# Designs tried in a protein design run: peptides against a protein of PDB entry 2N1D. Part 147

Target 1, 169 residues: chain A of PDB entry 2N1D
Amino acid sequence: EVKVKIPEELKPWLVDDWDLITRQKQLFYLPAKKNVDSILEDYANYKKSRGNTDNKEYAVNEVVAGIKEYFNVMLGTQLLYKFERPQYAEILADHPDAPMSQVYGAPHLLRLFVRIGAMLAYTPLDEKSLALLLNYLHDFLKYLAKNSATLFSASDYEVAPPEYHRKAV

## One batch from the design tools (peptide; made by RFdiffusion4, then SolubleMPNN)

Design b1_p27_3_s4 (from b1_p27_3, 11 letters changed)
Fold by OpenDDE base, seed 2:
Formats: structure tokens, sequence, C-alpha cells
Structure b1_p27_3_s4 (fold): chain B 169 residues (1-169), chain A 27 residues (1-27)
């Protein structure tokens, strides 16, 4: 098993996110006010402002690109609760050409890191490469934790309308 | 770069996973 350590600051949010959707039957407001693309861009700029080498900046860009693509691949198939499926279908209909990283936000991005550990265990990566990747992922997670107050809020969710419940069954 | 190639490999493997809904309470 590959363990991706999620900062302790973010663990309570994962529970809140789960509760809001699965138990309170709320939905994250879409399109996100702060989408994944924007979050990754801010991270990249943050790292660049602190970086001193071209190599480091290039690596950050690669990490950002990788996370983005990973998110876009996984969102619809791995990162949604069942209750969110009708919403996702609506998004696909309304935004057929938009990557999900332009639609969804921080909560769904964080869910990505809950799942990645188990999936990495089944990926043929050597120990050195895996360690390098984990370092990058942990660095990004630290950034999310640092900005958690602005990225994660229950106010970004809303009660699903009555007609939505019929679609979700 | 090596990192890009690594990410590509990961993505290819991830695409092989069947759809699965999140339902369990996060730990």
Amino acid sequence: as target 1 above (169 residues)
Amino acid sequence: SELVELLKKILEELKKFPPEYLEERPE
C-alpha cells in the first residue's frame, strides 16, 4: 500500500464534505467559484515566486499538469458520490467541451488524493520514482492545507432542489 | 522529462480502473 498523507487540517473537511452531500443531500455549487485550474495556477505561481531555478519551475509545471490531467480523468468515474451523478450529467450536457478542472473545485480535488494512494499501489513504479512523486503531492497538499480557510467552506454547497432527488434514486 | 513520462504511465494505469462511486465515510 502506498500511503499519501493528507494533512490533519484537511481530514475534518473530508468528513464535512461527505456529510454535506451524502447525509444532508447538498451539492457543491457548480461551476465552482474557484475551480481546479485556478487552484493549480495559484499553486504554480506560489512555487515560482519562491523558486530560484528553472528546473524547479519546470518541475512545478509538470506536477500541475499531471494533477490536472489526473483529475480530469478520474472525476467522473472515481471522485463522485452517487448523489452527485445527476449533477455531473447536467454538467456534461451544459459544458460538453470543458474539462472538469474548469468546473469543479477544491473539495473534489482533495478527494483525488484520498483515492490516489490505493491506485498507486497497483502502478508499476520504482521506489525512487514513487518517492519523488509523493514528495510533490505532499507539497501540494501542504499548500491546500495552508489555504484551507479560503478553499473549503460549507457555504459553497447548496440544498438540492426537490426534483433533483428523483433523479438521484 | 522523467517526471512527465512517469505521470503518463500513472494516467494510463488509472484509466484501467472501473468506475466506482465514493460512499464510505472518509477516515
Scores: peptide ipSAE 0.250, ipTM 0.804, DockQ to the pose 0.771
Fold by OpenDDE base, seed 3:
Structure b1_p27_3_s4 (fold): chain B 169 residues (1-169), chain A 27 residues (1-27)
Amino acid sequence: as target 1 above (169 residues)
Amino acid sequence: SELVELLKKILEELKKFPPEYLEERPE
C-alpha cells in the first residue's frame, strides 16, 4: 500500500462529508461556487508567489495539470457515494462538454487523495519517482489544510428534494 | 521532465480501474 497522508486538519472533514451525504442525505451544491479549477489556480499562484524559479514554476504547473486530469478521470467512476449518482447524471446532461473540475469543488477533490494511494500500489513505480510524486501531493494537501476554513463547509450542502430520494434508493 | 512523464504514466493506469462507489466511512 502506498500511503498518502491526509493532514489531521482535513480528516474530520472527510467524516463530515461522508455524514452529510450518506447519513443526512444532503448534496453538495453544484456547480460549485469555487470549483476544482479555481482551487488549483489559487494553489499555483500561491506557489509562484513564494519565490520559485522558472523550473519550479514549471513543475507546479505540471502538478496542477496532473491533479486536474486525475480528478476529471476519477470523479465519475471512483469519487462518488451511491447517493450522489443521480446528481452526477444530471450534471452530465446539463454540462456534457464540461470537465468535472469545472463543476465540483473542494470536498470531492479531497476524496481523490483518499483513493489515489491505493491505486498507486498497483502501478509499478521506482522509489525516487514515487517519493517525488508524494512530496508534491503532500504539499498540495498542506495547502488545502491551510485554507480549509474557506474550502470546506457544511453550508455548501443542501437537503435533497423528495423527488431525488426516490431516484437514489 | 521526469515528473511529467510519471504523471502521464499514472494517469493511464488510473483509467484502467473499474467504476466503484464510495460507501465506507472514511478513517
Scores: peptide ipSAE 0.234, ipTM 0.806, DockQ to the pose 0.841
Fold by OpenDDE base, seed 1:
Structure b1_p27_3_s4 (fold): chain B 169 residues (1-169), chain A 27 residues (1-27)
Amino acid sequence: as target 1 above (169 residues)
Amino acid sequence: SELVELLKKILEELKKFPPEYLEERPE
């Protein structure tokens, strides 16, 4: 298994996210106040503002594009707790043509990095390429950690109504 | 670009994974 190191600042949030949904039966409010698209855009702008060369800027853009695409592919099939499935179905009905990166936010984006490590183990990558990818992923995770106070909050969740519980078996 | 090609390969492999719910408490 490929290890994607989650910053220590974000590990408690992953537990809180799990607890809010699976134990407290809450749901992340959708559409997100700050969606994945905006988070990635902010990251790209942050990197560009630090005086990157043309090549570095290009690399950042590709990383952002890749993360976005990964998220959109994986959200519905890999990044949801079972309790969230009815909500996802409602989102698909209400926003059939919208990419999930425009609907979901930071908590679900962070879940991507929890899962991606195990999935990378099944991808034939040489050591140098894997190291390069991990460096970019870790750089982005560090950015999330720096902005964790504004990106992750329990106030973005709400108690699911009783009728929802019947759907979420 | 080496990075672009790498990302494309990873994405194609990720699409092959079957649906799976998150069930376990994060470490």
Scores: peptide ipSAE 0.249, ipTM 0.800, DockQ to the pose 0.845
Fold by OpenDDE base, seed 5:
Structure b1_p27_3_s4 (fold): chain B 169 residues (1-169), chain A 27 residues (1-27)
Amino acid sequence: as target 1 above (169 residues)
Amino acid sequence: SELVELLKKILEELKKFPPEYLEERPE
């Protein structure tokens, strides 16, 4: 199994996210005030402002595009707790043509990096390729950690109404 | 680009995985 190291600053948030959804029966407010697209755009701009070379800028753009596509592929199939399924179904019905990176936010994006390691275990990647990928993923995770105070907040969640509970069972 | 080709390869593999519910407490 490939282990993607989550920064220590973000590990407690993953637990809080899990607790809010599965134990407190809350839902992340959708559409997100700051969606995955905007987070990735901010990251790209941050990297550009650091004085990167043309080659590094190109690489950042490709990493951003890759993470976005990975998120859009995996959100509905790998990144949702069971309690969130009715909400996801409603989003699909109301916004059938919108990519999930325009709907969901930082908490669900962070979940991607918890799952990606296990998924990579089933891909025939050589050591060099795997190291390259992990370096970029860890760089992005460090960015999320540095901005965690503005990206992750329990106030972005709300208690699910009684009618939702009937659908979630 | 080596990175682009790597990402594309991984994406193709990810699309093959069956849907799963996330329920376990994160480690």
Scores: peptide ipSAE 0.249, ipTM 0.808, DockQ to the pose 0.837

Design b1_p27_4_s1 (from b1_p27_4, 12 letters changed)
Fold by OpenDDE base, seed 3:
Structure b1_p27_4_s1 (fold): chain B 169 residues (1-169), chain A 27 residues (1-27)
Amino acid sequence: as target 1 above (169 residues)
Amino acid sequence: SLLDKLAELAKKLPNELEKLIEEVAAE
């Protein structure tokens, strides 16, 4: 089994995120003030400012594109708690052609990395390619950790209205 | 592409997010 290590400073956030949704019955405000696309763009720009080779820039862009793609295909089926499903349905109805990376934000993006390890275990990647990918994923997670104060906040959640509770049972 | 293949695989995996979060919390 391939395990993507979550930075220790982000683990408490995963728990808080879970608690806010499942126990406190809150919802992340959508559309996100800072969506996944913007987070990935910021990361890419950050790497470009530090990396000075064309090859490295290309690799970063590919990783960003991959993360975005994974997020967009996994959000609806893998990255939502039960309580969030009515919200997701509403988003799909209102924005049927919008990629979820333009709607959701950092908390849901972080959830991706909890799940992505299981997928990697079933990939036919050679050891070299897998190691490279893991390095990039961990690098990105480190970036999220460094910017956690800005990206993760309970103030981005709100109590779901009574009418929502009726839909979410 | 590899990413496409991974995406398709992800669609077939069971949603065990809550369980996985609990495991992360226990570490």
Scores: peptide ipSAE 0.359, ipTM 0.891, DockQ to the pose 0.772
Fold by OpenDDE base, seed 4:
Structure b1_p27_4_s1 (fold): chain B 169 residues (1-169), chain A 27 residues (1-27)
Amino acid sequence: as target 1 above (169 residues)
Amino acid sequence: SLLDKLAELAKKLPNELEKLIEEVAAE
């Protein structure tokens, strides 16, 4: 099994995110003020500013593209709590052609890395390639941890209206 | 394509997000 380590700084947020949704019956405000696409773009630009070689920059872009695609594939089936299902259905109805990376934000992106390990176990990657990918994923997680104060906030959530509760039960 | 295969895999795998979050928190 492929293990993706979550930085200690981000583990409490995963719990808080879960609590906000499942226990407090809140929803992350959609569309996100800062969506997954923008977060990944910021990361790529950050890596570029670190003085990486052209080859390293290219590799980062490929990793970013990969994360985006994985997110878009997994969001609906793997990254939502039960309470979020009606919201997701509404998003699909209103924005049928929009990738979810343009709708959702940092909290859902972080959830990806909790589940992505299982997905990677089924990929036909050689040992070296897998190790390299894991290094990039961990590097990205480190970036999220470094910028957690601006990326993760309970103020981005709101109490679901009564009519929503009726749909979510 | 790889993306298509991943999409199919994502549909087949059970959603264990809550369980996995608990495991992460316990580390």
Scores: peptide ipSAE 0.354, ipTM 0.891, DockQ to the pose 0.728
Fold by OpenDDE base, seed 1:
Structure b1_p27_4_s1 (fold): chain B 169 residues (1-169), chain A 27 residues (1-27)
Amino acid sequence: as target 1 above (169 residues)
Amino acid sequence: SLLDKLAELAKKLPNELEKLIEEVAAE
């Protein structure tokens, strides 16, 4: 098993996010005010501003591209609670060609890292490559934790309307 | 590519998000 450590600062948010959706029957407002694309761009720029070499910059860009790709592939099948399914269907109907990284935001991005470890366990990565990747993933998670006050807020959720409850079972 | 392979594998995994969140909360 490949273990991706979630920062202690973000673990309570994962629980709050789950509670808001599943127990309080709220929905994250879409499209996100700050989408996954912008979060990843901010991270990349943050890393570049810290004096990285060209080679290190290339590596950061590759990691960012990878996270984006994983998110876009996994969002619909892996990163939604059952209550969010009707909302996702509406998003697909309204934005059929838009990548989900342009629609969803930080809470759903964080959910990716709860799942990504299991995926990496089944990939043929050598020890050095895996260690490097994990270092970048943990570095990104630390970035999310550092900026958690602006990225994660219950005010980004809203109570689902009565008609929505009839769609979601 | 490696990313493509990972993406395809991810799509085949069962959705165990709620279970995994419970595990995180229990840590």
Scores: peptide ipSAE 0.352, ipTM 0.888, DockQ to the pose 0.768
Fold by OpenDDE base, seed 2:
Structure b1_p27_4_s1 (fold): chain B 169 residues (1-169), chain A 27 residues (1-27)
Amino acid sequence: as target 1 above (169 residues)
Amino acid sequence: SLLDKLAELAKKLPNELEKLIEEVAAE
């Protein structure tokens, strides 16, 4: 399968994220202080400030749009641990028309890249197109790693209340 | 679009997030 390499700086975070939720029974605070939309926008602006050509800007925007759309589709079915499902249900009930990219943040966005590689193996993309996409995905992941200190923090999680544990049964 | 197609495929797959995280950690 197509492998999307997770930066070494972010691999420990994936484990910490898993531990916080599944073992420590904590939840990422929603809505996120820095949601997926904002992170992607910052990345696009970052690339623009680096002096990209018009064509490069267009490509970045397309990648950003794609990541956003894919995240919004994948979040509910692929990017949540079992313990997070009641929280997700509550978000849907309270904000039925809100895209999840406006609610969730960096940890859940990073989870997307754990799964996306397997999906890319089934794409009809030619070799050149796939290579280009992978380059941008890796570039974005490097951006996340560079900003990991501000994007990934255990302080963004909180202990789930007792009533939540009953819902999670 | 390509991403739309991938998204539709993803909806049909089981959630293997925990397993995949373990694999990443093992690397």
Scores: peptide ipSAE 0.354, ipTM 0.891, DockQ to the pose 0.762

Design b1_p27_4_s2 (from b1_p27_4, 10 letters changed)
Fold by OpenDDE base, seed 5:
Structure b1_p27_4_s2 (fold): chain B 169 residues (1-169), chain A 27 residues (1-27)
Amino acid sequence: as target 1 above (169 residues)
Amino acid sequence: SLLEKLRELAKKLPNRLEELIKEVAAE
C-alpha cells in the first residue's frame, strides 16, 4: 500500500474532526465558506508565485486537478462518517450538479489524504511518477499545515438539530 | 477510463475512514 504521511500538526485535527462529528454529533457547515476548489486554487497560486518553471507549473496544475478529481470521486463513499450521511443526501438534493469540491471544505479534503494512498495502489504509475506525485501530495499537505489556523476550525461546525439525529439513526 | 474505474472502485471499497483515522491517531 502506498503510504501518504500526514503532517504531525494535522493529525490532531483529524481526530478532532472525527470527534466533533461522531461523538459530539456536530456537522461541518455546508456549503463551505472556503471550498476545496478555492483551497486548491490558492495552493496552485502559491506555488506559481514562488517563481516555478513552466514545467513545475504544469505539474502543479496536474496535481491540483488530480486532487480535485480524487476528492470528488471519494467524498460520497469514502470520506464521510455515518452521521454525515443525511447531510450529504441533502447536499445532493440541493446541489445535484455541483461537484463536491465546490461544497465541502478543508476538513473533508484532509480526510482524502488518509484514504488516497489505498487508491493510488490501483493506479498504473511507474515508480518515478509515483514518487513525484507523492512529493507533491506531501508538499500540499505541508501547505495545509502551514495554513491550518485559517483552514481548520471547530467554529465551522454546528450542533445538529434534534430532527437531524432522528434521520441519522 | 481510469477515472471511471476509480469511481466504480470507490463505490465498491468499504469505507474505512474511521478505522484509518484511528490508525493515524495511534502513530
Scores: peptide ipSAE 0.406, ipTM 0.900, DockQ to the pose 0.690
Fold by OpenDDE base, seed 2:
Structure b1_p27_4_s2 (fold): chain B 169 residues (1-169), chain A 27 residues (1-27)
Amino acid sequence: as target 1 above (169 residues)
Amino acid sequence: SLLEKLRELAKKLPNRLEELIKEVAAE
């Protein structure tokens, strides 16, 4: 398995996110105030402004596109807790043509990096290319950590109504 | 396509999110 290291600063958030959903029965407000597309765009612009986009194998835009693609693929089947399933179904019904990267936000994006390693193990990348990709992924995670105060907040969650609980069980 | 292959793979893999979160937290 390909290991993607989560920054120490973000590990507590993963636990908090899990707790909010599974134990406190809260839901992340959707559509996200700041969606995955926006976060990735900000990252890309951040990297471009610093002039560190000369990598021919994995340019920033390619990395961003890849993350977005993997997120959209993984969200529905791999990045949701059981309690979030009814919410997801509602989102699909209301926004059938919208990629989930336009709906969900930072918490779910962070969950991707807990699971993406397993997916990368099945990709036909040579060791050098994989290492380069991992460097970018870690760089992105570092970016998330630096901006964690604005990206991750319990105030973005709310207690699910009783009607929702009946759907979730 | 690669995208379709990824989708199929994602469907086949068990959802281990909660388990993996616990593992990350324990590190």
Scores: peptide ipSAE 0.409, ipTM 0.903, DockQ to the pose 0.684
Fold by OpenDDE base, seed 4:
Structure b1_p27_4_s2 (fold): chain B 169 residues (1-169), chain A 27 residues (1-27)
Amino acid sequence: as target 1 above (169 residues)
Amino acid sequence: SLLEKLRELAKKLPNRLEELIKEVAAE
């Protein structure tokens, strides 16, 4: 198991997100006002603005692309609570060809980093490459923490309608 | 491809999101 450390500032949000969905029976509004693609793009631009060289920019772009792919792969099977399954099914029916990184937002993206360590454990990366990747992942998480006030809000959730409750088990 | 391998892996791994979040919160 590869351990990805979650910033202390973001741990409470993970709990709040869980509470909003599982206990308060709310749903994150979809499509997200700021989707995963946009968040990753903002991060890449942020890194560029910090004066990175071309080589560093290339590395950031690769990391962003990787995060996006991992998110799209893992969202449906690894990043949803049981209560969110009917919503996901509706999204798939309405947007069968859309990557989930264009639909979901920051809360679900943050969930990725709770589970991505297990995925990395089964990837054929050498120690140096893995360490570098982990550094970038932690750097990205720090970015999310710095922007947490704008990225994570309970106002992006809404109470599920009665019809939805009947679908959810 | 790597992407396909990742997809298959994601399907095989048990969904432990809730448990893992509890573990993260307890750290």
Scores: peptide ipSAE 0.409, ipTM 0.902, DockQ to the pose 0.712
Fold by OpenDDE base, seed 1:
Structure b1_p27_4_s2 (fold): chain B 169 residues (1-169), chain A 27 residues (1-27)
Amino acid sequence: as target 1 above (169 residues)
Amino acid sequence: SLLEKLRELAKKLPNRLEELIKEVAAE
């Protein structure tokens, strides 16, 4: 497995997110006010504003596209706690044609980087390409850390109603 | 395709999210 290092300032959020869902029985409000697509777009624009060359801009676009693709592939099977399963089922029923990157937000996106290493291990990349990708992934994580105050908040969660608890056994 | 291959892998891999979060927290 390829290891992706999580910034120290984001590790506490992963624990808080886990606590909100698993112990406090709350749910992230969906659809997200700021979804994964918008976060990735903001990142791309941020990188482009730094005076990148055409080659660097191309690389950023590829990274953004890759993150989005991996997120959409992994969300349903790899990035949800058991308590979130009924909510996910409802989302699929209500938005069957929408990619999950348009529904979910920063907390679930951050979870991706806890698990993405397993997927990268099966991606046919040479050492140089993998190193470059990892550098960009870490760069993106730094971006999330820099904007953590606006991207991660317990106020984006809601206490699940009693009828939901009956579904989430 | 690569996308289809990724989808299949995602279905086959066990969901270890909670375990991995605990590991991250312990670092």
Scores: peptide ipSAE 0.404, ipTM 0.900, DockQ to the pose 0.690

Design b1_p27_4_s3 (from b1_p27_4, 10 letters changed)
Fold by OpenDDE base, seed 2:
Structure b1_p27_4_s3 (fold): chain B 169 residues (1-169), chain A 27 residues (1-27)
Amino acid sequence: as target 1 above (169 residues)
Amino acid sequence: SLLDKLRKLAEELPNRLEELIEEVAAE
């Protein structure tokens, strides 16, 4: 397994997110007010504004594209709690052609980094490429941590209605 | 394609999200 370290600032949020969904039976409001695509775009623009070289800019774009790709692949099967499955089914029915990166937001994106390490272990990357990728992933996580106050909030969740509970059990 | 391979892998791997979150919380 490839180890992806979660910033200490974000670990409590992962627990809170888990608690909101699994114990408090709440759902993240969808479509997200700020979706994964926009978060990644903001990150890319942030990096570009720092005066990076062309090569660094290219690398950032590739990392952003990769994160988006992995998120869209993994969301449905790897990044949802059981309680969220009916909501996901509804999203698929209502938005069949939309990538999940346009629907879901920061909390689910953060969950990706809990699981992405296992996926990267199966990718044919050389050690240097993997190290570079990990550096950017950690850099992105640092960005999320810096912006955690705006990206992660319990107010983005709401109590699921009784009819939803019947579908989720 | 790479995407197809990733999708297949994602479908085959067990969903361990809750378990992994617990591990993160324990760190």
Scores: peptide ipSAE 0.384, ipTM 0.892, DockQ to the pose 0.668
Fold by OpenDDE base, seed 3:
Structure b1_p27_4_s3 (fold): chain B 169 residues (1-169), chain A 27 residues (1-27)
Amino acid sequence: as target 1 above (169 residues)
Amino acid sequence: SLLDKLRKLAEELPNRLEELIEEVAAE
C-alpha cells in the first residue's frame, strides 16, 4: 500500500472526528458551510500567491482536480462511518446529481488521505508521477494543518435526533 | 476511463475507515 503520512497535528483531529460520530453519536452538519470545493480552491489560490510563476501552477490545478475526483468517488463507499450512512442516503435523495465535494467539508476530506493510499496502490502510476503526486498530497496536508483551527471544529457537529439513531444502529 | 476504474475500485474495496483511523491513532 502506498503510504500517505498524516501530519502529527492532524492525527488528533481524526480521532476526535471519529469520537464525535461513533461514540458521541453526532453528525457533521450538512451541507458543509465550507465544502471541499471551497477548501481546494483556497489551497490553489494560496499556492498561486506564493510566487509560483512556473509549471507549478498547472500542476496545482491538476492536483486539486485529482483530489476532488478521488473524494467524490470515495466518499460514499470509503469515507463514512456506519453511523453516517443514513445521513448520506438522505443527501443522495435530496441531491442526487450533486458532487459530494459540494456537500461535505474538511473532516471528510481529511479522511480521504487516510484511505487514498490504497487507491493509489491500484493505480498504474509510474514512479516519477507517483512521487510528484505524493509530494503535492503531503503539501496539501500541510496546508490543512496550517489552517486546522478554521477547518476543523467540533462546533460543526450536532447531536443526531432519536429517530436517526433507530435507523443508524 | 480512469475515473470509471476508480469508481469500480471504490465500490469493491472494503470500507476500512475505522480500522485505519485506529492505526493512525496508534502511531
Scores: peptide ipSAE 0.384, ipTM 0.891, DockQ to the pose 0.722
Fold by OpenDDE base, seed 1:
Structure b1_p27_4_s3 (fold): chain B 169 residues (1-169), chain A 27 residues (1-27)
Amino acid sequence: as target 1 above (169 residues)
Amino acid sequence: SLLDKLRKLAEELPNRLEELIEEVAAE
């Protein structure tokens, strides 16, 4: 399995996110105020502002597109805790044609990188391409860590109502 | 297509999110 290292700065957030959902029975507010699409766009613009060549810009766009695709594919089956299932079902009913990258935000995006390694193991990539991809993924994670104060907050979660608890058992 | 392959893999792989979070926390 391909290993994607999570920055030390973001590991505590993964635990807090898990605690908010599974133990405190809270839900991330949806639709996200800042969705995955927006976060990826900000990253791409950030990289382009660093004076990249056309080749480097192309690579960034490909990485962003890839992350978005993986997120949209994996969200429903790989990136949700059991308590979040009723919320996800409601989102699908209300927004059947919307990609989840337009609904969910930074916490769920970060969860992707906990599981994406398993998916990459089944993707046919040569060693050079894989190494390059991993470098970009780690670069993106560094970006998330740098902006963690604005991307990750417990105030983005809400206590689930009693009616929801009955659905989530 | 690659996208279809990824969807299939995502549905076939078990959801180990909670376990993997625990592993991250233990590092």
Scores: peptide ipSAE 0.377, ipTM 0.889, DockQ to the pose 0.709
Fold by OpenDDE base, seed 5:
Structure b1_p27_4_s3 (fold): chain B 169 residues (1-169), chain A 27 residues (1-27)
Amino acid sequence: as target 1 above (169 residues)
Amino acid sequence: SLLDKLRKLAEELPNRLEELIEEVAAE
């Protein structure tokens, strides 16, 4: 299995996110005020502003595209807690053709990196390509950590209504 | 295609999110 290390700064948020959903029975507000697409775009622009070469910029764009695809593939089956299933079903019904990267936000994106390692183990990448990808993934995680104060907030969650609780049982 | 293979894997692998979060918390 491929191991992706989560920055220490973000580990407490993963726990808080889990607590908000599973114990406090709250839901992340959807559609996200800042969705995954916009976060990835901001990261790409951030890398451009740091004076990267054309080749490095191209590589960043490829990594962003890859993260987006992995997120869209994995969200429904791998990145949701049981309590979030009714909400996801409603999103699919209302927006059947919308990529989930346009609906969900930073908390669910961070969850991807908890699970992506297992998926990469089944991806036919050569050793050099995999090492390069892992370096970029860790670089992106550092970016999330640097911007954690603006990306992760409990105020983006809301208490689920009683009728939702009945559906979630 | 690669995307098709990834989708198939995502559907076949068990959702271990809660377990993995607990592991992260324990680190």
Scores: peptide ipSAE 0.369, ipTM 0.890, DockQ to the pose 0.695

